# Peptides against a protein of PDB entry 8YR4: the designs that were tried, part 85

Target 1, 309 residues: chain A of PDB entry 8YR4
Amino acid sequence: PRGSPALQLVVLICLGLMGLERALNVLVPIFYRNIVNLLTEKAPWNSLAWTVTSYVFLKFLQGGGTGSTGFVSNLRTFLWIRVQQFTSRRVELLIFSHLHELSLRWHLGRRTGEVLRIADRGTSSVTGLLSYLVFNVIPTLADIIIGIIYFSMFFNAWFGLIVFLCMSLYLTLTIVVTEWRTKFRRAMNTQENATRARAVDSLLNFETVKYYNAESYEVERYREAIIKYQGLEWKSSASLVLLNQTQNLVIGLGLLAGSLLCAYFVTEQKLQVGDYVLFGTYIIQLYMPLNWFGTYYRMIQTNFIDMEN

## One batch from the design tools (peptide; made by RFdiffusion4, then SolubleMPNN)

Design b2_p15_8_s2 (from b2_p15_8 with E4D T12V D15T)
Fold by OpenDDE base, seed 1:
Formats: structure tokens, C-alpha cells, sequence
Structure b2_p15_8_s2 (fold): chain B 309 residues (1-309), chain A 15 residues (1-15)
């Protein structure tokens, strides 16, 4: 980004965070191996508990892999918002300026119907996503229930309670924070449509703008509209990072409580090392589809509102 | 969710 040394520093920090994510991808499996070895060797509880706590902390930083957001990824995404906004604004202003240099014949020859068809493909993709949502929401809820029953019967009632509390809190917070975010998204979309309408009106009045040499004035008005949009976009994107981090924290606390309890039972020879591996793997498997649940809830909510209009 | 992030960014990248 030319002209903003602060944004250049943010890019360098984001690149550093990407390097840290790669290091975490190697360290997390190593610490997991070390836990398995310590459990096999019947190591003292203090050493085991410290290694488990360190593993869970590293896992909190990394996140759950595919489709999950860890603390480092959330921090990167948060910092990248301003870089993206700077780039988008620059591209939009370049396109708008170039469109004002193009002949009226080019604007009249492009059927508004092609832009509508891209919008219709977007809506069709959303409908296809909705079907995918229904087919993923029900199985995810079933997997949670099966998990609670399994851990309650085969491990201990305390494990079932931990999974129940963790998943219930996760779902509740996901719904509450998603409903809160919907206000920011609606405000963003309304301002996006208003900014687009202003650009279209300016381009339809191209002859008048050119006659008065008002191109610079129209570009500045468009820039102000983009800045207003980007203020709302930042709130939407920052609220998403907050949702992801809240979800990551809830799963991290559940993983910590359950992993420490499992490790304790293995040290008392009530569970095997394989049971510890099973618990960790199962919690990660439950977490992966839950990352999409907020998307699903929002899409359902948006479609209900669009059907009422 | 990451899906929200991908969906929000994919729509922006396709427009």
C-alpha cells in the first residue's frame, strides 16, 4: 500500500502471524505426541497437567484446522480489515474514474441484465447453500446428542456434562451474537446499495457531469460514500472476528476441562491412553461443523425476513 | 463462523 506506512507495518505483522500459524501446525502435533508418551510412561500428574495445559493453549492459538478460526487467525483477520478496505477503495475509485473516461455508448450497450444475472447466480448459490445448511445442521445436532450419550455411558457422567454445557453454551452464544451482528450487516448492505445507486446515477448523468467538468466533484462524493460504507463494513467484519473468537474460547474451555479430567482418569488407571486420544479427536470432530452453524442461522434468518417482504 | 467469512468474501470477490 503506497502512502500509508502504518498499513505497510500491518501487512508485515500479518505475514509474521501467518508464519506463526505454520509453526503452530507443527508444534500442536508434537505436544499431542508428548502427552501420549507421558500417559504411557505413567509420568507424574504435575508434568502431565502442565503439558496438557500447554497443548490446549497452543490449540487455542491454532484453532481446529479446516474451517476453524484460532486466536492467531482471528488477530490476522482483524488487522487485515483495514488493508482490504484500503485496497478495495483504491480499486473502486480507479474503476469509477475509468468508467467516467469511457464513452456513453459503452454504458448504453452493456445490458443491466448481465449484472442482474450475476446477482441471480448469487441468490441461486444462496439457495443451494440453504439446502446444504439444512442437511448439515440436523446431522451436527445429532452428532452432539450422540456424543453426549456416548461420553455419559462409556466414560463418566462428568464427561457428558462437560460436552453438554460446552455445546449448549456454544450454540446459545452463536445465536445471540449472530442476531446482534445482523443489525450491522443490514446497515452495511443498505449503505452498499445506496453507494451503488449513487455511482449509477452519476454514470447515467455522465454527459451533464462532463459538460460542467464536475468529474472530480463526483469522484469525491463517491469517495465519501465509500468511506461511510467502510465504517459499517468494519463493524460487520470486527463483529465476525468477535463471534469466531468467542466460539474458539468456549471450545477451548471445554477441551481444557475434558482433557485434564481425562488425563487424571488415565493416571488413576480408570481410562486408557487410547481413551484420551478418542476424547480429543471427538471434540475436534464436533467443533468443525459447528463453525458453519452461525452462517446457517444467519441465512435462515435472512430468508425468513425476505419471505415476509 | 469461517463459512460466514468465506461467504462474505466470496460474494465480494465475485462482484
Amino acid sequence: as target 1 above (309 residues)
Amino acid sequence: SLADYIAENAIVNTT
Scores: peptide ipSAE 0.061, ipTM 0.729, DockQ to the pose 0.028
Fold by OpenDDE base, seed 3:
Structure b2_p15_8_s2 (fold): chain B 309 residues (1-309), chain A 15 residues (1-15)
Amino acid sequence: as target 1 above (309 residues)
Amino acid sequence: SLADYIAENAIVNTT
């Protein structure tokens, strides 16, 4: 973005955060190895607890890998919203200005393509939802229950309680925050449709706009509508970042509590080093499908509301 | 969720 030093700084910060994510991808496995070595050597609890806490903090910054949004990724995504909006608005205004130079036949053909795309989104959303419920949501809930039972039986009741509290809090907050953000998404979609309809109506009347040399006026009205849309889009996107960060915090706290407790029991020779590895791996495996749960829940709510209409 | 991010961005990238 050549016109805004502030946006250039944000791009540089986002590139720096991407570099930090790469550093975390190396550091997290190193700290994990160090924990396994310290557990094998029966190192003093203070050194072990510090290394575990540092690992969980780094894992919180990184997130659960390619399927998880860590703090650094969330911060990058949050900062990138304004850069994306600036670029989108510039491209949309350039396209809109160019479209006023094109023939009516081209505009009529485009309206048909947009209506088809909206219809295809509606139909794919319903079919995708049923498939996601049956093949992803139900299995994920089953895997959580199996995990709670497994940790309660084979580790200790305390591990089952930690997983239960962590997953219950994760699901509850995912639902509550998703319901809260749905209002922002609906407002955004309504304003998007209104902005698009206004652009299409202006372009259908291109002969009248050209006759009055009102192209600059219509572009300015469209710019104002885009700015209003982008205000709502920012709220939607920022609320998504908040959801992802809330989810990351809950899993991070569960991972911290369970990993510290597991490390303590390994030092007391009640658990093996392999059990520590198992706990961390299993929590990450439960977290990966749960990242999609908010999406599925939102699609469920949207499709139920669309079916009630 | 990453899925929300992908779904929101895939919808933007398919435009």
Scores: peptide ipSAE 0.059, ipTM 0.719, DockQ to the pose 0.027; fails the geometry check
Fold by OpenDDE base, seed 5:
Structure b2_p15_8_s2 (fold): chain B 309 residues (1-309), chain A 15 residues (1-15)
Amino acid sequence: as target 1 above (309 residues)
Amino acid sequence: SLADYIAENAIVNTT
């Protein structure tokens, strides 16, 4: 944000809060491990109560591992409102100024409502894209990298490798399957628009349809268009289920491999029972934001295509 | 994911 030092300070505070969220994502599993170890050792109540209270406080700051409902995330979102409004207004004014510089022929050929809809879509696409990149995609990638480093340094290097392979395969398959399913979604949207256009044309020609008693014919044509749409909708929905199952299988295999390896090291007394719980908790915590990655990728791809048109 | 399904349906219901 050029021109407002106050908004620049808010951006720096929001970046600092994003860094704090990353630290909490590491600390919360560690404190949970420590609770399990203290319970296993039958530690004195004072030590246990302090560790539990500290864990609950850190968990309140983190927001249950979703990254969206924690106190730190809510504070970041609240402070970012003014930055988003400044950016949105600047983009909207740039688009509006550009529209006024366009030729009179361009304005006469388009309804003012269509021009405003294009401007609003453009503003929403740019601001949405930036928000998804900065607040969802980049933090998720950072959490994965931090997780790999943490497991490689504090666990055996094999745990870091399992997390790396699992997350790399998850991201790659998410991209590939999302690109594949985009074809089905485009076909569905095209058929939806064609079905809607036929319904509108039939309703606009209502008098002609009544004059020829063609109501049954128009209903049958509409039914055929709906059946064709539902066939494409089924392909889109089935492709989404396939994506979800593929993602679930990759995470399940990573969790299985890492949990078995952790259990083995606990039996050899190289790791404690709390370390087993830490691994499972950390993998599930990484999985929660990754569920939205396919949606973010699709939204990013759609917004880029809409900006090129 | 389920999130993708909810997001797709939410966008369709808001358009």
Scores: peptide ipSAE 0.052, ipTM 0.719, DockQ to the pose 0.042
Fold by OpenDDE base, seed 2:
Structure b2_p15_8_s2 (fold): chain B 309 residues (1-309), chain A 15 residues (1-15)
Amino acid sequence: as target 1 above (309 residues)
Amino acid sequence: SLADYIAENAIVNTT
């Protein structure tokens, strides 16, 4: 943000908090491993209690789990409100100034409500896109890279390879299946709009329909349009189930391969029992943000298309 | 994704 040193400092603090979240994503599984190892070794209570307390504190900072946000993420989100408001206001003022530079002929050809709708869509699309890129997509990719490096350095090159192949295949299939699903979703939305338009036109012409006693005919046409819509809705919903199941299978296969390999190395005394638990915990932690990746990818694509209009 | 499921169901609940 040019002109406000206070907002620049807030951006730097938010970037620092994002770095801290990445560190927590590595530390939390490590401390969980250490608890399992200390329990296995029957370590003294003082060492165990300190490690458990440290783990719970780190877990409070991290958060994580479906629908739970950690303290660091909440603090980042809170501090970012002012930056988002500044960015949104700046984009809105740029759009507004650009609209005033447009010819009188352009303004006379459009209703004032349409102009405001264009301004609101433009502002929301730009601000939303930037927020999703910076706070969801980039951190998720960073966590994957950090995970690959961690497993390659501290376990074995084979674990790094399994995580790399699993995550690369997951991302690739998520993109490919999401692009494939977009066709069904567009067809569904087009048929929904057409069905709605027919219903509105029939209701606006109610007097004419009543005059010709065509009520049964209009109801049957509406039923046929609903059946056609439901056929497209089923394809959209079934394609979503297919995406979810494909994602689940890829993660399941990666978890299976890595867990079997880890169990084998534990039996050979090359790894500890805690390392088996760490692998499972870390893969699940990587999977949680990835569940939203398909949604973010679709929203990004939609927002880019909306910005070009 | 679960998010896609929620987003698709949220659209159905707003109509």
Scores: peptide ipSAE 0.067, ipTM 0.727, DockQ to the pose 0.045

Design b2_p15_8_s3 (from b2_p15_8, 4 letters changed)
Fold by OpenDDE base, seed 1:
Structure b2_p15_8_s3 (fold): chain B 309 residues (1-309), chain A 15 residues (1-15)
Amino acid sequence: as target 1 above (309 residues)
Amino acid sequence: SLADYIQENAIVNTT
């Protein structure tokens, strides 16, 4: 971004964090292999506990794969908000100034049908997402219940309790934080619609604006409206990063408690090395779809609100 | 989260 050395530094930090994420993608499998080898060799508990703790810490930084946000990814996303806002504002002001150079006939000639087609793509994406939601939420809840039963029966009641507590805490925090975020999202959407309405009204009155040579005044008013919108957008986006990080922390604590307990039982020869691999893989599989649950709950809430209006 | 994917795709569909 030209003109702000602070934002250029943020871009460089974000690129560095992307490099760190690539390094974590290599290190996490290596540490996992090392745990399996140490369990096979019947290594002393202190070495196992340290390696497991280090693995879980690296996994917390990396995140849980596709759709899961690790600490490094959340930090990158958080820092990138201001860079995105700067770029968006610059593009919007360039488009707005260019539209004020184009004749009223261009606006009248752009058929209401393209705006309707964008709205229809939005609605079809929402309906496709709702179907995906129903087909993913119900199976995910079923998989959690099956997982609790499986771990309680085949491992130990303590594993079932850990999974139950972690999943219950995860779901509860996801709902509570998502409901809290909905206020920020509603405020953002209301201000977006108001900013768009002002831009449309300014462009419909283009002949009057041109007659009074008030183009610079309308651009400055639009800039102020965008800055107000971006203040609300930042709160919405920052609250999303907070949700993702809270979810990642709950996953990390569950993985830590369960992995340490599993490693201990393998050391005591109550479980096999294969059971440790099974536990880690199964927990990761349960957590992958849960990252979508917050989005699902928000979409359901938004649709209920849109049906009540 | 899917929310990030939807926001990214909403930006791509508005360009």
Scores: peptide ipSAE 0.030, ipTM 0.685, DockQ to the pose 0.027
Fold by OpenDDE base, seed 2:
Structure b2_p15_8_s3 (fold): chain B 309 residues (1-309), chain A 15 residues (1-15)
Amino acid sequence: as target 1 above (309 residues)
Amino acid sequence: SLADYIQENAIVNTT
């Protein structure tokens, strides 16, 4: 943000906190591994208690495991409020200034409520898109890359390959199936709007419908519109279940392949028992943000379409 | 995604 050194400092702090979240995503599984190894070796209580306390503290900073947001994420979100407000206000003022530069003929052809709706949608779309890109999409991709590098360096090239193939296939299938689902969702929304319009028209013309005793005809017509809507809704919902199941199968296959390979290397004394737990924990940790990726992708697409209109 | 499921169900609960 040009003109406020305080907001520039807040942006730098937020970027630093994002870097800390990436470090925590590596450290938390490592400390969990160390606990399992210390328990297996029957290590002294003092060493175990220190490692457990450190793990719990790191897990509090990270969050994610219980569905709760971590302290670092909450602090980042809190600090970002002022930056988001500044960005939103700048976009809103730019849109408002642009609307004042438009011809009187454009303003006379539009209702004031429609102009305000365009301004609000434009501001919301830009600020929403920026937030999703910076805080959800980019960090998730960074965590995947860090995960591939970590497993390739500290386990074996085969583990890095499994994570790479699993995550690449997951992302690709999520995009492809989400684009395929968008067709069904658009058809559903179009039929919903058509069904609502018919209901409104029937209710506005209630006196005419009553005059012709056409109440049974309008009810049957509305029933047919509902059945048609429910057929499209079923396709939308079934396509969502298919997406979720496809995602679950890809992660399940990656977890199976990697867990079997890890178990094999533990039996050959090339890896420790804690490394088996690390792999499972790390894969589940990578999966949690990815569950939202399909939603983010769709929201990004919708916001781009809304900005072009 | 779980978020898509929540969003689709939230729309159904508001109608």
Scores: peptide ipSAE 0.028, ipTM 0.674, DockQ to the pose 0.046
Fold by OpenDDE base, seed 5:
Structure b2_p15_8_s3 (fold): chain B 309 residues (1-309), chain A 15 residues (1-15)
Amino acid sequence: as target 1 above (309 residues)
Amino acid sequence: SLADYIQENAIVNTT
């Protein structure tokens, strides 16, 4: 944000906290591995207690994963409120100023309430887009890259390749299926609006409907519109289930391949039992934010469309 | 995504 050094400092602190979250995402699985190894080796209580306490503290800072209510995430969210408000206000004022510069002909053709609604949608779309890009998309991509690097350096290169292939396939399928699903959602929303409009028109003309005793006809017409809507809703919902199942299948295959490979290396005494637990935990941790990626992609796409209108 | 399901259901439950 230009013009407030205090807000610039807050942005830098938030970026630093985002970096800390990335470090915690690596450290928490490592400490959990170490606990499992120490328990397996029947290590002295002092070493075990220190490692457990450190793990719990790191887990408190991290929370349940990316987007969870961890202390670092909560602190970042709290500090970001002022930055978001500043950005929102700036965008709103820019849109408002631009609307005042538009020709009288443009204003005469539109109701003031519609113009304000467009301005509010524009502001929310820009601020939403920026927030999703900065806090959800970029961190998730960073966590994937960090995961690939970590597994490539500390495990066999095959683990890094499995993570890369699984994440790339997951992201690609999520985008493709989400774009495909968006067509069904648009059709559903269009039919919903048409069904609502028909209901409103019928109710506004209720005197005429009553005069002609056409109530049964209007009810049947509304029923047909509902059935048509429900057919489109079913397609939308079924497409969501298909997306979720496709994502689950990719996760399952990646987890299977990596877990079998890890188990093999444990049997070969190249890895410890804790490393098997680390791999499973780390992979599941990477997939948690990815489950939201389809939503983020859709929201980003919608916000771009709303910004162009 | 799970988020899509939650968001779609949350909108339906608030309406």
Scores: peptide ipSAE 0.032, ipTM 0.696, DockQ to the pose 0.043
Fold by OpenDDE base, seed 4:
Structure b2_p15_8_s3 (fold): chain B 309 residues (1-309), chain A 15 residues (1-15)
Amino acid sequence: as target 1 above (309 residues)
Amino acid sequence: SLADYIQENAIVNTT
């Protein structure tokens, strides 16, 4: 934000809080590991109680791993409201000024309500895109990289490789299936708009429909439009289930491979029982935001396309 | 993605 040092400071604080979230994503599994190891070793109550209390406090700061429910995430979101409002207002003013620079012929060819709707969509798309990139996509990618580094350094190169392959395959399949799914969603939305337009036109022409006793014909045409919509909706919904199942399968296979390998290393006394729990906990924590990644990618893609139009 | 599922269901629940 150029021109407000206060908003620049808020941005820096938000970036610092994002860094803290990344640290918490590593620390929470580590503390959970330590609890399991202390329980296994029958450690003294004072050490255990301190570690448990610290874990619960860190978990409160982190939240459920979705990045939406933690104290740090909530504080970041709260502080970002002013930055978002400033950015939105700036984009709105830029769009509005650009609209005033457009030719009279462009304005005469468009309804004022359509122009305002384009301006609103443009502002929402840019601000949404930036928010999703900065707060969801980049942090998720950072957590994956941190996870790969962590497992490669503290476990074995094989664990880092499993996480790398699992996450790379997950991201690739998420992108590919999301792009494939976007075609069905666009077709669905187009048919929804056409079905709605037909209903509106029929209702606006109600007197004419009554005059010709064409009510049954209009109802049947509307029914056909609904059936066509539902056929496209089914394809959209089925493609979503396929995406979710593909994502679940990839994570499940990664979790299986890594958990079996971890169990094997625990059996060989190279790792502790707590390390097995850490691996499972960390993979689940990585999975939680990744489950939203397909949506974020689509929203980014949609907002980018809507900004080009 | 879960968000797509929630968004699609939220749209269905708001209509």
Scores: peptide ipSAE 0.034, ipTM 0.707, DockQ to the pose 0.044

Design b2_p15_8_s4 (from b2_p15_8, 7 letters changed)
Fold by OpenDDE base, seed 2:
Structure b2_p15_8_s4 (fold): chain B 309 residues (1-309), chain A 15 residues (1-15)
Amino acid sequence: as target 1 above (309 residues)
Amino acid sequence: SLEDYLKENEIVNTT
């Protein structure tokens, strides 16, 4: 936003809040570990109460399990509304200006309402893509990297390796299976559009259908189109279940391997009971945003295709 | 549509 110093300050505040979210993602599991260790050691009530109160306050700021969004994320989203509106309006005005520079012959060949709808779709795709990249994809990748560094520095290098392998395999399988699913979804959408077009054509030709008493024939053709659609819908839905189950299996294997290794090191008195709880809570915390990663990847891919057309 | 995308995601959020 080159023209408004106020909006530049809001962007800097939003970036600062994003940095705070990353810090909270490390601190919340650490404080939870400390509570478990203090409970195990039968520590004085004053120390325990202070640590619990601090944990609950940090968890309120973070969110991520007590509700849909944390206070810091909500504050960031609220402040970003004006930046998004400025960006959207700027893109819309650029598209509108470009449309006015196009030849009269191009405008005469298209309905004004279709041109505006293309402009609105283009603006929505660009602003959506930017928001998802900046606020979902980049932070999630940052949290994974921070997690790998944290486990490699404060735990044995084997924990960092398990998290690295688990997250790398999760991301790779999410991409590969999502690309595979995209074929089924495209086929489903094409058949949905064909089924809708057939229904519209049948209804527009209602008088002709009545004249030939062809109502039963049109209903049977529509039924066949629905059965064909449902066969493609089933493939799309089944492929989604397969994606979710594959993701769950990868996280489950990573959690199993890391939990067994942590339990072994607790038995060897190299780690505390709280460190076992830390590992489990941290992995689950990393999993929460990753569940949406396949969704974000598909959205990014769709928006890129829609921008190229 | 964004709505169809959100509905597909609501199914993911409800599982």
Scores: peptide ipSAE 0.017, ipTM 0.599, DockQ to the pose 0.049
Fold by OpenDDE base, seed 4:
Structure b2_p15_8_s4 (fold): chain B 309 residues (1-309), chain A 15 residues (1-15)
Amino acid sequence: as target 1 above (309 residues)
Amino acid sequence: SLEDYLKENEIVNTT
């Protein structure tokens, strides 16, 4: 943010915390591996207790793998509130200034309340989008790259290839299915707005409806609009389930292939039992943020199209 | 809304 050195420092601290989250995403599985190996080797209690305590502390900093509940993530989110407020206010003022530069004919063609609602939705959407891009999308992509590098260097090139293929397929299918799903969601939202508008118009004209005894007709038209909405809602919800299931299948296949390969290398004494646990833990940890990637991608697409209109 | 979208996805990620 230009003009506030304090907010610039907060942004730098937030970027530093994001780097720390990436380090934690590697360290937590490593420490968990080390615990399993120390347990397998029947290591001295002091070494085990120190490693367990360190793991629990790192896990507290990281959180539950969703990336939202960890101390570092919460601290980042807390510090970002002021940056978000500054960005939101700046975008809102830019939109408001632009609205004042528009011709009187444009303003006369639109209700002032609708213009303000579009401006508010636009500001919230842009600010939300930027936050999701910076704090969820970019970190998740970084974690995938770090994971591929880590597995390629410390395991075998085959593990790096499995993770690469799994994540590439996951991202590609997430994009394709999300784009397909976006059509159903737009149709649903358009029908929701039309159904709401019809209900409002019927209620505003209630005296006329009552005068003509058209109450049953208006109720039936509203019912038809609800049924049409529910048909589109079902398509939207079913497409979400299909996305989630497709994602789950891709991750499941990657986890299966990598786990079988890891088990094989453990049987050949090329890897330790803890390395098997590390692989599973790391893949699941990558999966948790990726479930949101389809949402983030859709938010990106929606906001780009809403900015062109 | 973004909030409705987050709620819809929070439900999907908690199940």
Scores: peptide ipSAE 0.018, ipTM 0.595, DockQ to the pose 0.042; fails the geometry check
Fold by OpenDDE base, seed 3:
Structure b2_p15_8_s4 (fold): chain B 309 residues (1-309), chain A 15 residues (1-15)
Amino acid sequence: as target 1 above (309 residues)
Amino acid sequence: SLEDYLKENEIVNTT
């Protein structure tokens, strides 16, 4: 962005973080391979524990297979909010200013297209929500229960306890932080509707605005409404980053505790190297759908509130 | 990503 050295610095930091994500995508598989080799060679516990701890730390920075929930990705997303808001506000003001330059005949001819778009939004939301409940939420909860049972029966009871505590804490924090975040999202949606209503009213009264040469005044009022909206949008987006980071921390601690315990039991010849690979793979597989649980929970809550109204 | 899906769902809820 030309004119803000602070936003230019943020863009450079975000580019640096993107470079770090690429380095992590190479380093994480290398450290994982090194752990498997050290376990196979029956290496000393001190070297193994250091390599496992380093791997889990790098995996925490990288996040899951999508990269979207890692610490580095969350930090990038958090810093990018201000850059996105600057770009969005600039585009919205350019569109709004251009709409006020268009002829009355253009505004009258396009009124039919807005009514059609409101009807399509209502029907797609309800059908999508039911599909996500049935095909994603229920299977994910089943996979967690199956995982706890599997680790309790085929591993030591300590592994089942670690998975149980990790998943219970993850779900509880996801619910609590999602409920807290819902307040910011409702405030954002209310301000979005108010900002849209102001834009629609200004465009419907185009003749009056043009007659009084009030286009600059209406653009300034719209800019102020966008700034108020962006203040609420920032709280919503920052709360999402906080949710994702909290989830990443819980899974990272569970992965650390379980991976260290598994590595210890492999050194004691109570577990095989394959069991270490299985544990790590299974925890990462459980982590991927759980990232969406906060979205599904919010969607369920919204539908319940919309059904009570 | 959860963010891309939220954006896609926000875009799908905003289209």
Scores: peptide ipSAE 0.023, ipTM 0.628, DockQ to the pose 0.027
Fold by OpenDDE base, seed 5:
Structure b2_p15_8_s4 (fold): chain B 309 residues (1-309), chain A 15 residues (1-15)
Amino acid sequence: as target 1 above (309 residues)
Amino acid sequence: SLEDYLKENEIVNTT
């Protein structure tokens, strides 16, 4: 972004974080291999615990792959919000300024029907998405239950308890934080509609604006409305990053507790090295769809509210 | 992905 050295620095930091994500994608498998080797060699508990803790920390930074957000990805997304807002605002102001330069005949020729068609396509996309979400939510809940049963029966009751507590806390926090976020989203949508209405009113009064050469004044009013909208958008987007990071933290703590306990039982010859691999793989597998659960819950809640209206 | 989540949120915000 030209003109703000602060946003240029943020872009450089985001590029650095993208590089760090690539490094983590290589380091995480290496550390995982090292754990498996140390378990096979019956290494001392202190070295094993340090490597497991380091792995879980790196996994917390990386996240669970393409379907999950890690700390580094969340931090990148959080920092990018302001860059996106700057770019969006600049594009919107350029479009709005250009629309005020266009002829009245162009404004009168645009029927409200095209805006309605975009809205209808949006709603149809959401309904199709809801079906996809239901088909992903139910299996995910089933996989959690199956996991609790499996770990309780075949490992130890403590593993089942860790998974149960981790998933229960994850789901509860996901619901609570999603409900909290819904307030910010509603406020954002209300301000977006008000900003759009102001833009439409200004464009409908185009003749008057052009007659008085008030184009610069209307552009500045629209800029102020966009800045107000972007203040609410930032809260919505930042609250999303907070949700994802909270989810990542809960799963990271569950993975840490379970992986340390599993490693301990392998050192005590109560579990095999394969059981450690199974536990880690299963928790990571559960994490991938769970990161979307906040989206799922919100879309379900929105559609239920829209059905009640 | 978070981008798909954001796009889904943009799709839901454009409704």
Scores: peptide ipSAE 0.021, ipTM 0.623, DockQ to the pose 0.044; fails the geometry check

